# Designs tried in a protein design run: peptides against a protein of PDB entry 2AZE. Part 103

Target 1, 148 residues: chain A of PDB entry 2AZE
Amino acid sequence: AQECQNLEVERQRRLERIKQKQSQLQELILQQIAFKNLVQRNRHAEQQASRPPPPNSVIHLPFIIVNTSKKTVIDCSISNDKFEYLFNFDNTFEIHDDIEVLKRMGMACGLESGSCSAEDLKMARSLVPKALEPYVTEMAQGTVGGVF
Target 2, 101 residues: chain B of PDB entry 2AZE
Amino acid sequence: GRLEGLTQDLRQLQESEQQLDHLMNICTTQLRLLSEDTDSQRLAYVTCQDLRSIADPAEQMVMVIKAPPETQLQAVDSSENFQISLKSKQGPIDVFLCPEE

## One batch from the design tools (peptide; made by RFdiffusion4, then SolubleMPNN)

Design b1_p17_8_s3 (from b1_p17_8, 8 letters changed)
Fold by OpenDDE base, seed 3:
Structure b1_p17_8_s3 (fold): chain B 148 residues (1-148), chain C 101 residues (1-101), chain A 17 residues (1-17)
Amino acid sequence: as target 1 above (148 residues)
Amino acid sequence: as target 2 above (101 residues)
Amino acid sequence: SFKVHLKNVKDLTVTVL
């Protein structure tokens, strides 16, 4: 019947929306863990050193990273007010956002790849509210994806 | 029947989505709290040593870009053109190079 | 190498960072 067909279409629409939200939730969890872990690391380091690092030795979030071969020639054009930049490279480059940098630093405890050690998983769980701990466990096991 | 089954499925999907929304709200709230915490923001930084772990300055040039919110970025990476364009609407853009490169 | 030039650049619009 036409009514059943309409409901089937709606069912597929909702399933896709749920899938998208699952992906978004996982990313939000990773961001939370990575950020809290970074802050915790730096707090501990500063306590041990009894002082903050020199201002010019650190980069605060947010930022992006661009890397290329050190042999790459870069031509940079900058507006007088520094509102506009144009970089021309003679070879390929890579761009990474700050979250990706934190992940590569291990700040997300390897949860992003589902390859957590017992200690990594323990750390990850400790950095989220209790309500999110089951989801963190599922992410670590690679069992996320079902409808709950 | 088929109609009853589909109706039940949609109801279950609605409940699942509501649970997801709840968890997402928790995450968003946590991130907002962190953004509003002055001490957390002060401690939200990476070092040159961290950057070396991402891309070795012995082999790679590492550039850090700090741009205001709403900055537009365009990147072209092809065999014919390698370009990055940045345009800020909120203030100046700062660019830094890793000193160990 | 890295070369810097101060120039006015226009039409640098695509995606919000």
Scores: peptide ipSAE 0.025, ipTM 0.873, DockQ to the pose 0.085
Fold by OpenDDE base, seed 1:
Structure b1_p17_8_s3 (fold): chain B 148 residues (1-148), chain C 101 residues (1-101), chain A 17 residues (1-17)
Amino acid sequence: as target 1 above (148 residues)
Amino acid sequence: as target 2 above (101 residues)
Amino acid sequence: SFKVHLKNVKDLTVTVL
């Protein structure tokens, strides 16, 4: 019947929306874990050193990373007020946001790639509110969305 | 029948979405708390050693760009053009390099 | 190291960490 057809369309719409939200939630969880882990690491390091790092030795979030071969020639044009930059490369480059950098640093405990040891998973769980722990476990197992 | 099955599916999906929304709200709240915590923000940094772990300065040039919010970034990476354009609306853009390059 | 050609370099500031 037409009513069933309408409901099937709605069902598919909701499934797609849920899928999108699952992806968003996973990213948010990874960000939370990465940020908290980074802060924890740095706090511990500063405590051990009994001092903060020199101001010009660290980069605070947010930032982006651009990397390219050392052989790449870069032409950099900068406006007088430094409001505008233009970089021209003679070869390919890569851009990474700070979250990706943190992930590659292992700050997300390998949860992003399904490479979580028991210790990594324990750390990841410890860095989220209790309500999010089951979802972290599902992420580690690759079973997110299994109820659908 | 089919109608009853679909109706039940929609109710279940609604509950699932509500659960997701709840979890997302919890997560975003935690992120907001981090952004509002002065000590956390002070400790939210990476070092040159960290950057080396991402891209080895022995092989790659590593450039860090800090730009104010709402900065426009345009990047083209093709055989015809390799370009990054940055345009800030709120202030100067800063560029950082690792010394080991 | 890398080769960079700087253009329109007024007020250029590059910080080495």
Scores: peptide ipSAE 0.024, ipTM 0.880, DockQ to the pose 0.037
Fold by OpenDDE base, seed 5:
Structure b1_p17_8_s3 (fold): chain B 148 residues (1-148), chain C 101 residues (1-101), chain A 17 residues (1-17)
Amino acid sequence: as target 1 above (148 residues)
Amino acid sequence: as target 2 above (101 residues)
Amino acid sequence: SFKVHLKNVKDLTVTVL
Protein backbone atom coordinates (compact mmCIF):
# COMPACT_ATOMS: atom_id res chain seq x y z
CA ALA B 1 0.00 0.00 0.00
CA GLN B 2 0.99 3.61 -0.48
CA GLU B 3 1.05 4.13 3.27
CA CYS B 4 3.62 1.39 3.70
CA GLN B 5 5.72 2.88 0.95
CA ASN B 6 5.65 6.26 2.67
CA LEU B 7 6.77 4.68 5.90
CA GLU B 8 9.60 2.88 4.13
CA VAL B 9 10.85 6.20 2.80
CA GLU B 10 10.67 7.70 6.26
CA ARG B 11 12.45 4.69 7.73
CA GLN B 12 15.33 5.08 5.32
CA ARG B 13 15.57 8.80 6.04
CA ARG B 14 15.72 8.19 9.77
CA LEU B 15 18.34 5.48 9.42
CA GLU B 16 20.57 7.78 7.45
CA ARG B 17 20.10 10.61 9.93
CA ILE B 18 20.92 8.32 12.82
CA LYS B 19 24.08 7.19 11.09
CA GLN B 20 25.16 10.79 10.67
CA LYS B 21 24.46 11.58 14.30
CA GLN B 22 26.40 8.53 15.41
CA SER B 23 29.41 9.77 13.51
CA GLN B 24 29.05 13.23 15.00
CA LEU B 25 28.68 11.86 18.51
CA GLN B 26 31.75 9.67 18.15
CA GLU B 27 33.81 12.65 17.05
CA LEU B 28 32.53 14.75 19.94
CA ILE B 29 33.41 12.01 22.39
CA LEU B 30 36.90 11.69 20.95
CA GLN B 31 37.41 15.45 21.19
CA GLN B 32 36.27 15.47 24.79
CA ILE B 33 38.55 12.61 25.73
CA ALA B 34 41.51 14.08 23.88
CA PHE B 35 41.11 17.55 25.40
CA LYS B 36 40.60 16.33 28.94
CA ASN B 37 43.45 13.88 28.65
CA LEU B 38 45.76 16.60 27.36
CA VAL B 39 44.81 18.97 30.16
CA GLN B 40 45.26 16.23 32.72
CA ARG B 41 48.67 15.29 31.36
CA ASN B 42 49.89 18.86 31.38
CA ARG B 43 48.51 19.56 34.83
CA HIS B 44 50.36 16.59 36.20
CA ALA B 45 53.55 17.53 34.40
CA GLU B 46 53.45 21.08 35.73
CA GLN B 47 52.80 19.82 39.24
CA GLN B 48 55.80 17.53 39.03
CA ALA B 49 57.98 20.33 37.70
CA SER B 50 56.49 22.80 40.19
CA ARG B 51 56.26 25.36 37.41
CA PRO B 52 54.68 25.88 34.02
CA PRO B 53 56.72 25.31 30.89
CA PRO B 54 58.55 28.20 29.27
CA PRO B 55 56.14 30.33 27.25
CA ASN B 56 57.95 29.79 23.98
CA SER B 57 58.08 26.03 24.36
CA VAL B 58 54.37 25.33 24.00
CA ILE B 59 51.61 25.91 21.48
CA HIS B 60 48.09 26.44 22.77
CA LEU B 61 45.07 25.12 20.97
CA PRO B 62 43.67 25.83 18.49
CA PHE B 63 46.21 25.39 15.73
CA ILE B 64 46.95 23.52 12.56
CA ILE B 65 50.18 21.96 11.45
CA VAL B 66 51.87 21.55 8.13
CA ASN B 67 54.55 18.93 7.75
CA THR B 68 56.80 18.20 4.81
CA SER B 69 60.19 16.75 4.07
CA LYS B 70 63.13 18.65 5.49
CA LYS B 71 64.40 18.76 1.95
CA THR B 72 61.33 20.64 0.77
CA VAL B 73 61.95 24.27 -0.07
CA ILE B 74 59.25 26.56 1.25
CA ASP B 75 58.78 30.15 0.18
CA CYS B 76 56.34 32.32 2.08
CA SER B 77 54.79 35.62 1.07
CA ILE B 78 53.27 37.61 3.91
CA SER B 79 51.07 40.69 3.74
CA ASN B 80 52.12 43.76 5.67
CA ASP B 81 49.42 43.25 8.29
CA LYS B 82 50.02 39.48 8.44
CA PHE B 83 46.42 38.82 7.46
CA GLU B 84 47.45 36.94 4.35
CA TYR B 85 50.02 34.19 3.84
CA LEU B 86 51.02 32.33 0.72
CA PHE B 87 53.22 29.26 1.00
CA ASN B 88 54.84 27.78 -2.06
CA PHE B 89 56.40 24.32 -1.80
CA ASP B 90 58.55 22.45 -4.26
CA ASN B 91 57.16 19.13 -3.06
CA THR B 92 54.17 17.53 -1.34
CA PHE B 93 53.01 18.44 2.16
CA GLU B 94 50.46 17.36 4.75
CA ILE B 95 48.00 19.43 6.78
CA HIS B 96 46.54 18.32 10.10
CA ASP B 97 44.20 20.04 12.53
CA ASP B 98 44.80 20.03 16.26
CA ILE B 99 42.30 17.25 16.91
CA GLU B 100 44.09 14.94 14.53
CA VAL B 101 47.36 15.85 16.17
CA LEU B 102 45.95 14.96 19.57
CA LYS B 103 44.71 11.64 18.24
CA ARG B 104 48.12 10.82 16.84
CA MET B 105 49.63 11.76 20.17
CA GLY B 106 47.45 9.09 21.74
CA MET B 107 45.30 11.56 23.64
CA ALA B 108 42.16 9.75 22.51
CA CYS B 109 43.60 6.53 23.90
CA GLY B 110 43.42 4.74 20.58
CA LEU B 111 39.65 4.80 20.77
CA GLU B 112 39.48 6.48 17.38
CA SER B 113 40.69 3.31 15.70
CA GLY B 114 39.31 0.79 18.15
CA SER B 115 42.86 -0.06 19.14
CA CYS B 116 42.69 0.73 22.82
CA SER B 117 44.01 -1.60 25.47
CA ALA B 118 42.17 -2.32 28.67
CA GLU B 119 44.11 0.49 30.32
CA ASP B 120 43.35 2.85 27.45
CA LEU B 121 39.67 2.03 27.66
CA LYS B 122 39.70 2.61 31.39
CA MET B 123 41.25 6.03 30.86
CA ALA B 124 38.79 6.91 28.12
CA ARG B 125 35.82 5.98 30.30
CA SER B 126 37.16 8.04 33.17
CA LEU B 127 37.24 11.17 31.02
CA VAL B 128 33.56 11.21 30.06
CA PRO B 129 30.34 11.60 32.01
CA LYS B 130 28.83 8.36 33.23
CA ALA B 131 26.05 8.51 30.67
CA LEU B 132 28.59 8.32 27.86
CA GLU B 133 30.54 5.34 29.17
CA PRO B 134 28.42 2.71 27.45
CA TYR B 135 28.91 4.42 24.13
CA VAL B 136 32.65 4.61 24.70
CA THR B 137 32.59 0.88 25.28
CA GLU B 138 30.75 0.35 22.03
CA MET B 139 33.29 2.46 20.21
CA ALA B 140 36.12 0.41 21.60
CA GLN B 141 34.44 -2.80 20.52
CA GLY B 142 33.56 -1.45 17.12
CA THR B 143 29.91 -2.26 17.67
CA VAL B 144 28.45 1.22 17.32
CA GLY B 145 25.31 1.04 15.29
CA GLY B 146 24.91 -2.66 15.73
CA VAL B 147 21.67 -2.15 17.60
CA PHE B 148 20.01 -0.47 14.67
CA GLY C 1 1.06 -6.98 9.29
CA ARG C 2 3.58 -4.99 7.28
CA LEU C 3 2.12 -1.66 8.36
CA GLU C 4 2.30 -2.55 12.01
CA GLY C 5 5.86 -3.74 11.63
CA LEU C 6 6.98 -0.57 9.92
CA THR C 7 5.23 1.57 12.49
CA GLN C 8 7.02 -0.24 15.27
CA ASP C 9 10.36 0.12 13.50
CA LEU C 10 9.86 3.86 13.20
CA ARG C 11 9.05 4.13 16.87
CA GLN C 12 12.21 2.27 17.77
CA LEU C 13 14.28 4.46 15.49
CA GLN C 14 12.75 7.55 17.04
CA GLU C 15 13.73 6.35 20.48
CA SER C 16 17.25 5.63 19.29
CA GLU C 17 17.60 9.07 17.78
CA GLN C 18 16.31 10.69 20.95
CA GLN C 19 18.95 8.83 22.90
CA LEU C 20 21.63 10.04 20.51
CA ASP C 21 20.40 13.61 20.85
CA HIS C 22 20.59 13.29 24.60
CA LEU C 23 24.14 11.98 24.51
CA MET C 24 25.19 14.69 22.08
CA ASN C 25 23.78 17.34 24.38
CA ILE C 26 25.85 15.93 27.20
CA CYS C 27 28.97 16.00 25.04
CA THR C 28 28.46 19.55 23.81
CA THR C 29 27.86 20.69 27.37
CA GLN C 30 31.11 19.12 28.52
CA LEU C 31 33.04 20.71 25.68
CA ARG C 32 31.48 24.09 26.41
CA LEU C 33 32.42 23.85 30.06
CA LEU C 34 35.96 22.97 29.07
CA SER C 35 36.18 25.95 26.74
CA GLU C 36 34.88 28.28 29.42
CA ASP C 37 37.33 27.10 32.06
CA THR C 38 40.36 29.37 31.99
CA ASP C 39 42.58 26.90 33.76
CA SER C 40 41.75 24.17 31.28
CA GLN C 41 42.46 26.50 28.40
CA ARG C 42 45.78 27.43 29.96
CA LEU C 43 46.66 23.76 30.06
CA ALA C 44 45.41 22.98 26.56
CA TYR C 45 48.77 23.02 24.82
CA VAL C 46 51.21 20.77 23.04
CA THR C 47 54.99 20.86 23.12
CA CYS C 48 57.51 20.63 20.35
CA GLN C 49 58.24 17.16 21.60
CA ASP C 50 54.62 16.25 21.03
CA LEU C 51 54.71 17.65 17.53
CA ARG C 52 57.88 15.79 16.68
CA SER C 53 56.26 12.58 17.85
CA ILE C 54 53.62 12.65 15.13
CA ALA C 55 56.16 12.76 12.31
CA ASP C 56 59.66 11.44 11.87
CA PRO C 57 61.75 14.36 13.11
CA ALA C 58 64.73 13.13 11.16
CA GLU C 59 62.89 13.51 7.88
CA GLN C 60 60.02 15.92 8.45
CA MET C 61 59.73 19.60 9.21
CA VAL C 62 56.71 20.63 11.28
CA MET C 63 55.20 24.07 10.91
CA VAL C 64 52.52 25.39 13.27
CA ILE C 65 49.92 27.90 12.17
CA LYS C 66 47.79 29.86 14.61
CA ALA C 67 45.05 31.82 12.93
CA PRO C 68 41.93 33.59 14.15
CA PRO C 69 38.52 32.03 13.60
CA GLU C 70 37.01 32.30 10.14
CA THR C 71 40.43 32.23 8.51
CA GLN C 72 40.26 30.88 4.99
CA LEU C 73 42.65 28.06 4.16
CA GLN C 74 43.15 26.86 0.63
CA ALA C 75 45.61 24.15 -0.27
CA VAL C 76 46.78 22.72 -3.55
CA ASP C 77 48.79 19.52 -3.48
CA SER C 78 49.34 18.06 -6.92
CA SER C 79 52.22 16.95 -9.06
CA GLU C 80 52.23 20.36 -10.67
CA ASN C 81 51.55 22.70 -7.75
CA PHE C 82 52.14 22.69 -4.02
CA GLN C 83 50.63 25.70 -2.31
CA ILE C 84 48.85 26.86 0.84
CA SER C 85 46.95 30.14 1.02
CA LEU C 86 45.76 31.70 4.27
CA LYS C 87 43.46 34.70 4.52
CA SER C 88 42.40 35.96 7.92
CA LYS C 89 39.44 38.22 8.55
CA GLN C 90 39.80 38.85 12.26
CA GLY C 91 43.48 39.34 12.94
CA PRO C 92 47.06 38.49 12.17
CA ILE C 93 48.25 34.96 11.53
CA ASP C 94 51.20 33.52 13.39
CA VAL C 95 53.43 30.81 12.00
CA PHE C 96 56.05 28.87 13.92
CA LEU C 97 58.61 26.26 13.04
CA CYS C 98 59.20 23.48 15.51
CA PRO C 99 62.90 23.62 16.31
CA GLU C 100 65.20 20.66 15.95
CA GLU C 101 65.68 18.50 19.00
CA SER A 1 54.36 41.83 0.96
CA PHE A 2 57.44 40.04 2.25
CA LYS A 3 58.99 36.83 1.02
CA VAL A 4 60.64 34.53 3.51
CA HIS A 5 62.34 31.17 3.23
CA LEU A 6 60.94 29.01 6.00
CA LYS A 7 63.73 26.50 6.37
CA ASN A 8 65.51 26.79 9.69
CA VAL A 9 63.38 29.74 10.75
CA LYS A 10 61.87 29.70 14.21
CA ASP A 11 58.92 31.85 13.31
CA LEU A 12 57.62 34.15 10.62
CA THR A 13 57.19 37.25 12.71
CA VAL A 14 58.17 40.23 10.60
CA THR A 15 58.70 43.66 12.08
CA VAL A 16 58.66 46.57 9.71
CA LEU A 17 60.59 49.57 11.02
Scores: peptide ipSAE 0.026, ipTM 0.880, DockQ to the pose 0.034
Fold by OpenDDE base, seed 2:
Structure b1_p17_8_s3 (fold): chain B 148 residues (1-148), chain C 101 residues (1-101), chain A 17 residues (1-17)
Amino acid sequence: as target 1 above (148 residues)
Amino acid sequence: as target 2 above (101 residues)
Amino acid sequence: SFKVHLKNVKDLTVTVL
């Protein structure tokens, strides 16, 4: 029947929307964990050193990184006001945003790939509100995607 | 019947979405709190050592780009064209190099 | 041993971390 068909379409639409929200939530959780873990790490490090790092030795978020072979030739054009940059490379390059950097640093505890040790999972859980802990567990197990 | 089943499914999906929305609200709230906490922002940094762990400056050239919000980034990485274009609307862009160890 | 070629009138100022 047409009515059932319409509801089927609606069901599929809602399923897709839920899937999108699940992806968004996972990313938000990873960001939260990464940020909190980074802050915690740095706080501890500064406490151990009894001083903050030199100002020119650190880069505050947000940022992106670009890396390429040291053999790569880069042509750079910069506007006078530094509002515009143009980089031309003679070979491939990589771009990473700050979140990706944090993930590669292990700040997300390997949760981004579902490769958490027991200790990593414990850390990850400790960095989110209680209401998010079950979702973190599901992420670690790779079982996210179910409808609840 | 089929209609009843679909109706029930839609209700369940609605509840699921509401739960997701709730969790997302919690998460976004936490992120906002981090953003608003000056001490956290002070501590939200990476070091050269961190960057070396991502791409070793001994083998790779590593640039750090700090750009204002809403900066446009266009990148082309093809066999014939390797380009990055940055256009800021809110302020100057800063570029840093990570030194070799 | 990377090389940077400047295409602007001003010298590129890059801060080394």
Scores: peptide ipSAE 0.024, ipTM 0.878, DockQ to the pose 0.035

## One batch from the design tools (peptide; made by RFdiffusion4, then SolubleMPNN)

Design b1_p18_1_s1 (from b1_p18_1, 5 letters changed)
Fold by OpenDDE base, seed 3:
Structure b1_p18_1_s1 (fold): chain B 148 residues (1-148), chain C 101 residues (1-101), chain A 18 residues (1-18)
Amino acid sequence: as target 1 above (148 residues)
Amino acid sequence: as target 2 above (101 residues)
Amino acid sequence: SKSITLKVDKFRGSLTLS
């Protein structure tokens, strides 16, 4: 019946939406862990040093990073008001947002790649509300993906 | 029958999605709390040492870009052209290099 | 070629690429 066909379409729509939300949730969890871990690290470091770092020695979020070989020649054109930039490279480059930087720093405890040690997992769990802990565990085990 | 089976599947999927939504709400609430906490924002920074750990300036040039929201970034990375274009509508863009050790 | 819009997530203070 046409009704069954309509429901099948809706079923597929919902399955895809759930899949997307699972991906979004995982990313949000990683961001939460990374941010909290970063803040915790810096708080501890400043307490140990008994002072904040020099203003010019730190980069506050948000930011993005562009990296390329130090041998790469870069030509930069900047508008007078600094609203527009144009960079020309003679070789390949990479762009990373701040979240990716935090992940590479290990702030997400290796959860993003399933490379969590027992200590990493303990840290990750401690940085999320209790309701999210089971999901963190599943992420660490690489078992996320089922419909619950 | 087929209709009954599909109806049941949709009910189950609805429950699953509601559970996901609940978890997402919890997560976004935590992120919002972080964004609204002045002390957390003050401590939300990386150092040049951190950047060197992921991209050593001795080997890689590391450029930092701080741009206002809604800034447009256009990148071309091909054998024929390597280009980044930035256009801001809400303020100036700040670009600086991470110093080498 | 890639076009990216830098945005601040409404739930956090960092930029996201979309």
Scores: peptide ipSAE 0.027, ipTM 0.877, DockQ to the pose 0.191; fails the geometry check
Fold by OpenDDE base, seed 5:
Structure b1_p18_1_s1 (fold): chain B 148 residues (1-148), chain C 101 residues (1-101), chain A 18 residues (1-18)
Amino acid sequence: as target 1 above (148 residues)
Amino acid sequence: as target 2 above (101 residues)
Amino acid sequence: SKSITLKVDKFRGSLTLS
């Protein structure tokens, strides 16, 4: 019937929206874990050293990194007000945002790639509110969205 | 029947989406709290050593870009062209080099 | 080829790639 067809269209729309929200939630959880873990690491490190690191030795979030071979020739043009930059490379380069950097540093406890050990999972759970712990567990098991 | 089944499915999906929305709200709240905490922001940094673990400065040149929100970054990486363009509307862009150890 | 842009994530104040 036409009514059933309308409901099936709505069902599909909702399923797709849920899938999108699941991805967004997973990313938010990973960001939260990564940020809190980073802060915790640095706090502990500063306590152990009994002093903060030299100001020019650290890079505060947010940031982007660009890396390329040391042999790559780079031409750079900068506006007077530094509002505009143009970089030309003679070879390939890579761009990474701060979240990706944190993930590669292990700040997300390997949860992002399903390589979460028992200890990693314990850490991850400890860095989120209680209500999010079940979802973190599902992420570690790769079972998120399995019902849909 | 089919209609009843679909109706029930939609109700279940609505409940699932509401739960996701709830969890997302919790996450955004936590991130906001981190953003508003001065000490957390002070401690939200990486070191050159951290960056070396991502891209070894012995082999790679590592640039750090700090740009204001809404900065436009256009990157082309092809066999013919390798280019990055940055355009900010809210302030100056800072670019740093990660020193080699 | 790769073409990307920076934007502000709607859930956080940090920069993201898209």
Scores: peptide ipSAE 0.031, ipTM 0.883, DockQ to the pose 0.279; fails the geometry check
Fold by OpenDDE base, seed 1:
Structure b1_p18_1_s1 (fold): chain B 148 residues (1-148), chain C 101 residues (1-101), chain A 18 residues (1-18)
Amino acid sequence: as target 1 above (148 residues)
Amino acid sequence: as target 2 above (101 residues)
Amino acid sequence: SKSITLKVDKFRGSLTLS
């Protein structure tokens, strides 16, 4: 009985670890899709324009975004060497990393929210190695981990 | 018996985890390849229009922060304090504002 | 250090001092 109990504890531990890895894998897949899709979009756009955008008109990854109401008063203290910044807001703000921005831009094809059209899913699958395609399909269907 | 069942479960879970590890390795490899590809990195950018689609500067001020790796970011968003602190050890921090138009 | 009030400025431009 004690041996079985120990194995049950181990089983639960492994299940939790697998769950964590599944989440990590999903995020990695979304990042890959988002990055590749972004690159593809920009490549196409530059080809159509026959030139790259002006250097000061784009923001390269990585970055973070802070947004707040335009009515929010923001005080900023900057060190002389610009190594240190302190922002004080008089109201709430939001912070978004570049991955979240890409997701909201649709670069992850709606896979992050399970809102993939047939075309979105096709795109998503095309942006990952073949070995990952089944998992992308499972993500789109919301059936990840169903084998457990 | 119960012992045999649990033992079999653990073996199956081990196999599943190994499969996950393999897939994760594939993903990390792909991401690394992207990071090492100069053309991909050149094309890995967003525009002001993209940012407006996330938070329209007509209603929201959008500030972009470019910071060196390992930059410390502390944010407090409470009823009593709204603050962001950035501390870099590897170089200057760049801050940009997205215009309304 | 310098203290400034942030305002909307040009994309990838310098911060507007207030």
Scores: peptide ipSAE 0.020, ipTM 0.872, DockQ to the pose 0.041
Fold by OpenDDE base, seed 2:
Structure b1_p18_1_s1 (fold): chain B 148 residues (1-148), chain C 101 residues (1-101), chain A 18 residues (1-18)
Amino acid sequence: as target 1 above (148 residues)
Amino acid sequence: as target 2 above (101 residues)
Amino acid sequence: SKSITLKVDKFRGSLTLS
């Protein structure tokens, strides 16, 4: 019946929306863990050093990284007000946002790839509110995907 | 019947979505708390050493971009064109190089 | 041929896919 068909369409629509939200939530969780872990790391490091790092030796979030071969020729054009930049490369480049950098640093505890040790998972769980812990566990197990 | 089953499914999906929304709200709240905490923001940094672990400046040129929110970045990576375009609406963009160790 | 467009996240300032 047409009514059932309409409901089935709606069902698929909702399922897709839920899937999208699941992905968004996972990313948000990873960001939260990464940020908190980074802060924790740096706090500990500064305590051990008994001083903060030199101002010019650190890069505060947010940031983006662009890397390319040292042999790559880069032409840069900058507007007077520095609102606009144009970079032309003669070869390939890579772009990484700060979250990706943090992930590669291990700040997300390997949760992003489901490659968590028991210790990593424990750390990850400790960095989120209780309500999010079950989801973190599912992420670590690679079992996220169910409708809840 | 089929109709009843679908109706039930939709109700369950609605509940599931509400639960997801709740979790997302919790998560976004936590992120806001981090952004609003001055001490956390002070400690929210990476070092050049960290960046070297991502792309070694001995082999790669590492450029850091700090841009305000809503900045647009367009990147083209093809055999004919390798380009990055940045356009900010809220303020100046800072670009600097990570020094080689 | 690869082309990407990113925007700085309005909440945290990092780039996200548009």
Scores: peptide ipSAE 0.031, ipTM 0.881, DockQ to the pose 0.325

Design b1_p18_1_s2 (from b1_p18_1, 6 letters changed)
Fold by OpenDDE base, seed 1:
Structure b1_p18_1_s2 (fold): chain B 148 residues (1-148), chain C 101 residues (1-101), chain A 18 residues (1-18)
Amino acid sequence: as target 1 above (148 residues)
Amino acid sequence: as target 2 above (101 residues)
Amino acid sequence: EKSITMKVDKFRGSLTLS
């Protein structure tokens, strides 16, 4: 009885760990797709333009964005060496990391929300190794979570 | 019995986790390869136009922060305080304001 | 429009436009 209880605890522990890893894998897959898609987009764009964009016109990853209403008053204090910044807002703001930006740009092909078109899914699959394609399909269908 | 069933479950879960770990290793390897590829990193950028598509400066001010690794970011967003603090120990922090265009 | 005030008493202010 006690042995069974111990094993049941362990079973639940492993199930939770697997669930966490599944979430992590999904995020990693989304990152991979987003990055590769971004690179592909920019490569194509530069080829069409026959030149790279001006150096100061692009923002390389990694980055963070902060957005707030254009009516928000911001007080900014910066150390002389620019090692320290302090921003005070008079209203709410939003912070987004680069991955979230890429997702909102559609770089993850809508896979993050399970709203992939056939073309989106095809693109997503093409941007991952073969071994990950089944998982991408499951993500698109929202069927990730089963024991495999 | 119950014990045998649980034992079998644990074995199956172990196999499942091993498969999951394998997939994760594949994925992390791909990400590492991307990070090590000079051309990919050169092309890993967004434009202000991209940012405007997410938060249009016509309505929202968009600020971009590029900071060295392990930079401390503290954000307070409450009715009493709206604050962002950045502290870097590895170099200067760059802050960009995306123009409205 | 938004207002960005640079405090220079303790810190200096600088922003880079992109």
Scores: peptide ipSAE 0.024, ipTM 0.874, DockQ to the pose 0.036
Fold by OpenDDE base, seed 4:
Structure b1_p18_1_s2 (fold): chain B 148 residues (1-148), chain C 101 residues (1-101), chain A 18 residues (1-18)
Amino acid sequence: as target 1 above (148 residues)
Amino acid sequence: as target 2 above (101 residues)
Amino acid sequence: EKSITMKVDKFRGSLTLS
């Protein structure tokens, strides 16, 4: 019947929307874990050193990383007010945002790649509110994408 | 019947989405709190050592770009063109290199 | 090892080394 067909269309629409939100939530959780873990690491490090790191030795978020071979030739043009930059490379380059950098640093506890040990999972869970812990567990198990 | 089954499915999906929305709200709230906490922001940094751990400076050159919000970044990476263009609307952009050990 | 050329005809070079 037409009514059933309409409901099936709506069902599929909702499933797709849920899938999108699941992806967004996973990313948000990873960001939260990464940020909190980073802050925790640095706090502990500064306490051990009894001083903050030298100002020029740290890079505060947010930032973007560009890496390329040392053999790559780069031409750079910068406006006088530094509002505009133009880089020309003679070979391929990579761009990474700060979140990706944090993930590669292990700040997300390997949760992003399913490489989450029991210890990593414990850390990850400790860095999120209680309500998010079950979802973190699902992420670690690779069972995300299911309906709640 | 079929109609009843579909109706039930939609109700279940609605509940699932509501749960998802709730979790997202919790998560975004936590992130906002982090952004508003001055101590957290002070401690939200990486070191050159961190960057060296993810991109070997012996083989790779690492540039750091710090730009104001809403800065436009255009990147072209193809056999015909390798280019990055930055345009800020809110202030100056800083670009610096991560030193090797 | 790396080669970075700053073009200053129309623009200035301001790349900072950490």
Scores: peptide ipSAE 0.023, ipTM 0.874, DockQ to the pose 0.035
Fold by OpenDDE base, seed 3:
Structure b1_p18_1_s2 (fold): chain B 148 residues (1-148), chain C 101 residues (1-101), chain A 18 residues (1-18)
Amino acid sequence: as target 1 above (148 residues)
Amino acid sequence: as target 2 above (101 residues)
Amino acid sequence: EKSITMKVDKFRGSLTLS
């Protein structure tokens, strides 16, 4: 019947929305873990050194990095007020945001790939509120979807 | 029947979505707390060594871009054009080069 | 508005992290 067909359409719509939110939640969890892990690492490092790093030796979040071959020629135009930049490259480049950098640094404990070591999983769990721990476990196993 | 089954499915999906929303709220709250914590923000940094670990400066040049919120970034990466455009509305953009380049 | 054009070699001289 038409009524059943309408409900089936609605069901599919809701399933798709849930899938999107699930992806967003996973990203939020990864960001939280990476952030807290980074802070923890640096806190420990500063305690060990008994001093903070020189201010010009570190890059605070947020940031973006651009990398390209050292052989790439780059021309840059900068406005006087530095509000506008234009970079022209003679070859390909890559752009990475700070979260991606943190992931590559291992700050997300490998959870982003669903292949955590036992130690990494323990760390990941310790960096989230209790309510999120089951979801972290599922992410590590690659079986996300059982916890809503 | 089928109608009753679909109705039940929709109710269950609603509950599932509500649970997801709850978990997302927890996450966003945690991130907000981190952003509001001065000490955490002070410690939220990477080093040049960190950047070298993800992009070897022996082979790659690494630029760091610090831009205000709402900065527009446009990138073109094709055989015909390789370009990055940055436009800030709220303040100056800062660019750094990673050492060993 | 006016702009300043620079190459990477200039960047290396003035924009290196320290």
Scores: peptide ipSAE 0.024, ipTM 0.873, DockQ to the pose 0.037
Fold by OpenDDE base, seed 2:
Structure b1_p18_1_s2 (fold): chain B 148 residues (1-148), chain C 101 residues (1-101), chain A 18 residues (1-18)
Amino acid sequence: as target 1 above (148 residues)
Amino acid sequence: as target 2 above (101 residues)
Amino acid sequence: EKSITMKVDKFRGSLTLS
């Protein structure tokens, strides 16, 4: 009946909303793990070195990365106040945000691909509140969404 | 029946969504705590060595862009045009080049 | 609006990280 059809439409709407929230949550978890892992790494490194790195040798978050072949010619136009930049390349380039950089560094423990080792999973779990641990486990197993 | 089944499904989905909302709140809280902790922010950095592991400057030119929040980034990567446009409303944009060594 | 135009070779000389 029409009532059932209405409920089915609503069901589908809710399923899609939940799917979107799942994606958002996974990304948030990955960010949390990556950030905490990065901080932990750097803290340990600085303790071992007994000093922080030179200020101009590090890039603090947030940032983005642009890379291209060394042979690529780049023309850059910069406004006087540096509020506006225009880069023109003669070849293809890549853009990566800081989160992607952290993921490629392994800061998310490979959880982003569901290909983390046992030790990676252990690390990932240790970097989130207890309530999030089951979800981290599901992400590692690729079983997120089993609620449906 | 069908109606009862759908009603039950919707109830279960509602509970699932509520749980997701709860988890998201926990997660966002943790991220906020990280952002508010000055020591954590001090330690939230990557090195040139890290960047070399992502894109080796021996083969790739690597630019680092630090822009204020809400900076507009427009990128075109096609056979006809290769362009990046940055427009900030809150402050200056800093651009750095990662050295090869 | 005034602007400054630079090439990558100049960037390497002026915008290199330390």
Scores: peptide ipSAE 0.023, ipTM 0.874, DockQ to the pose 0.037

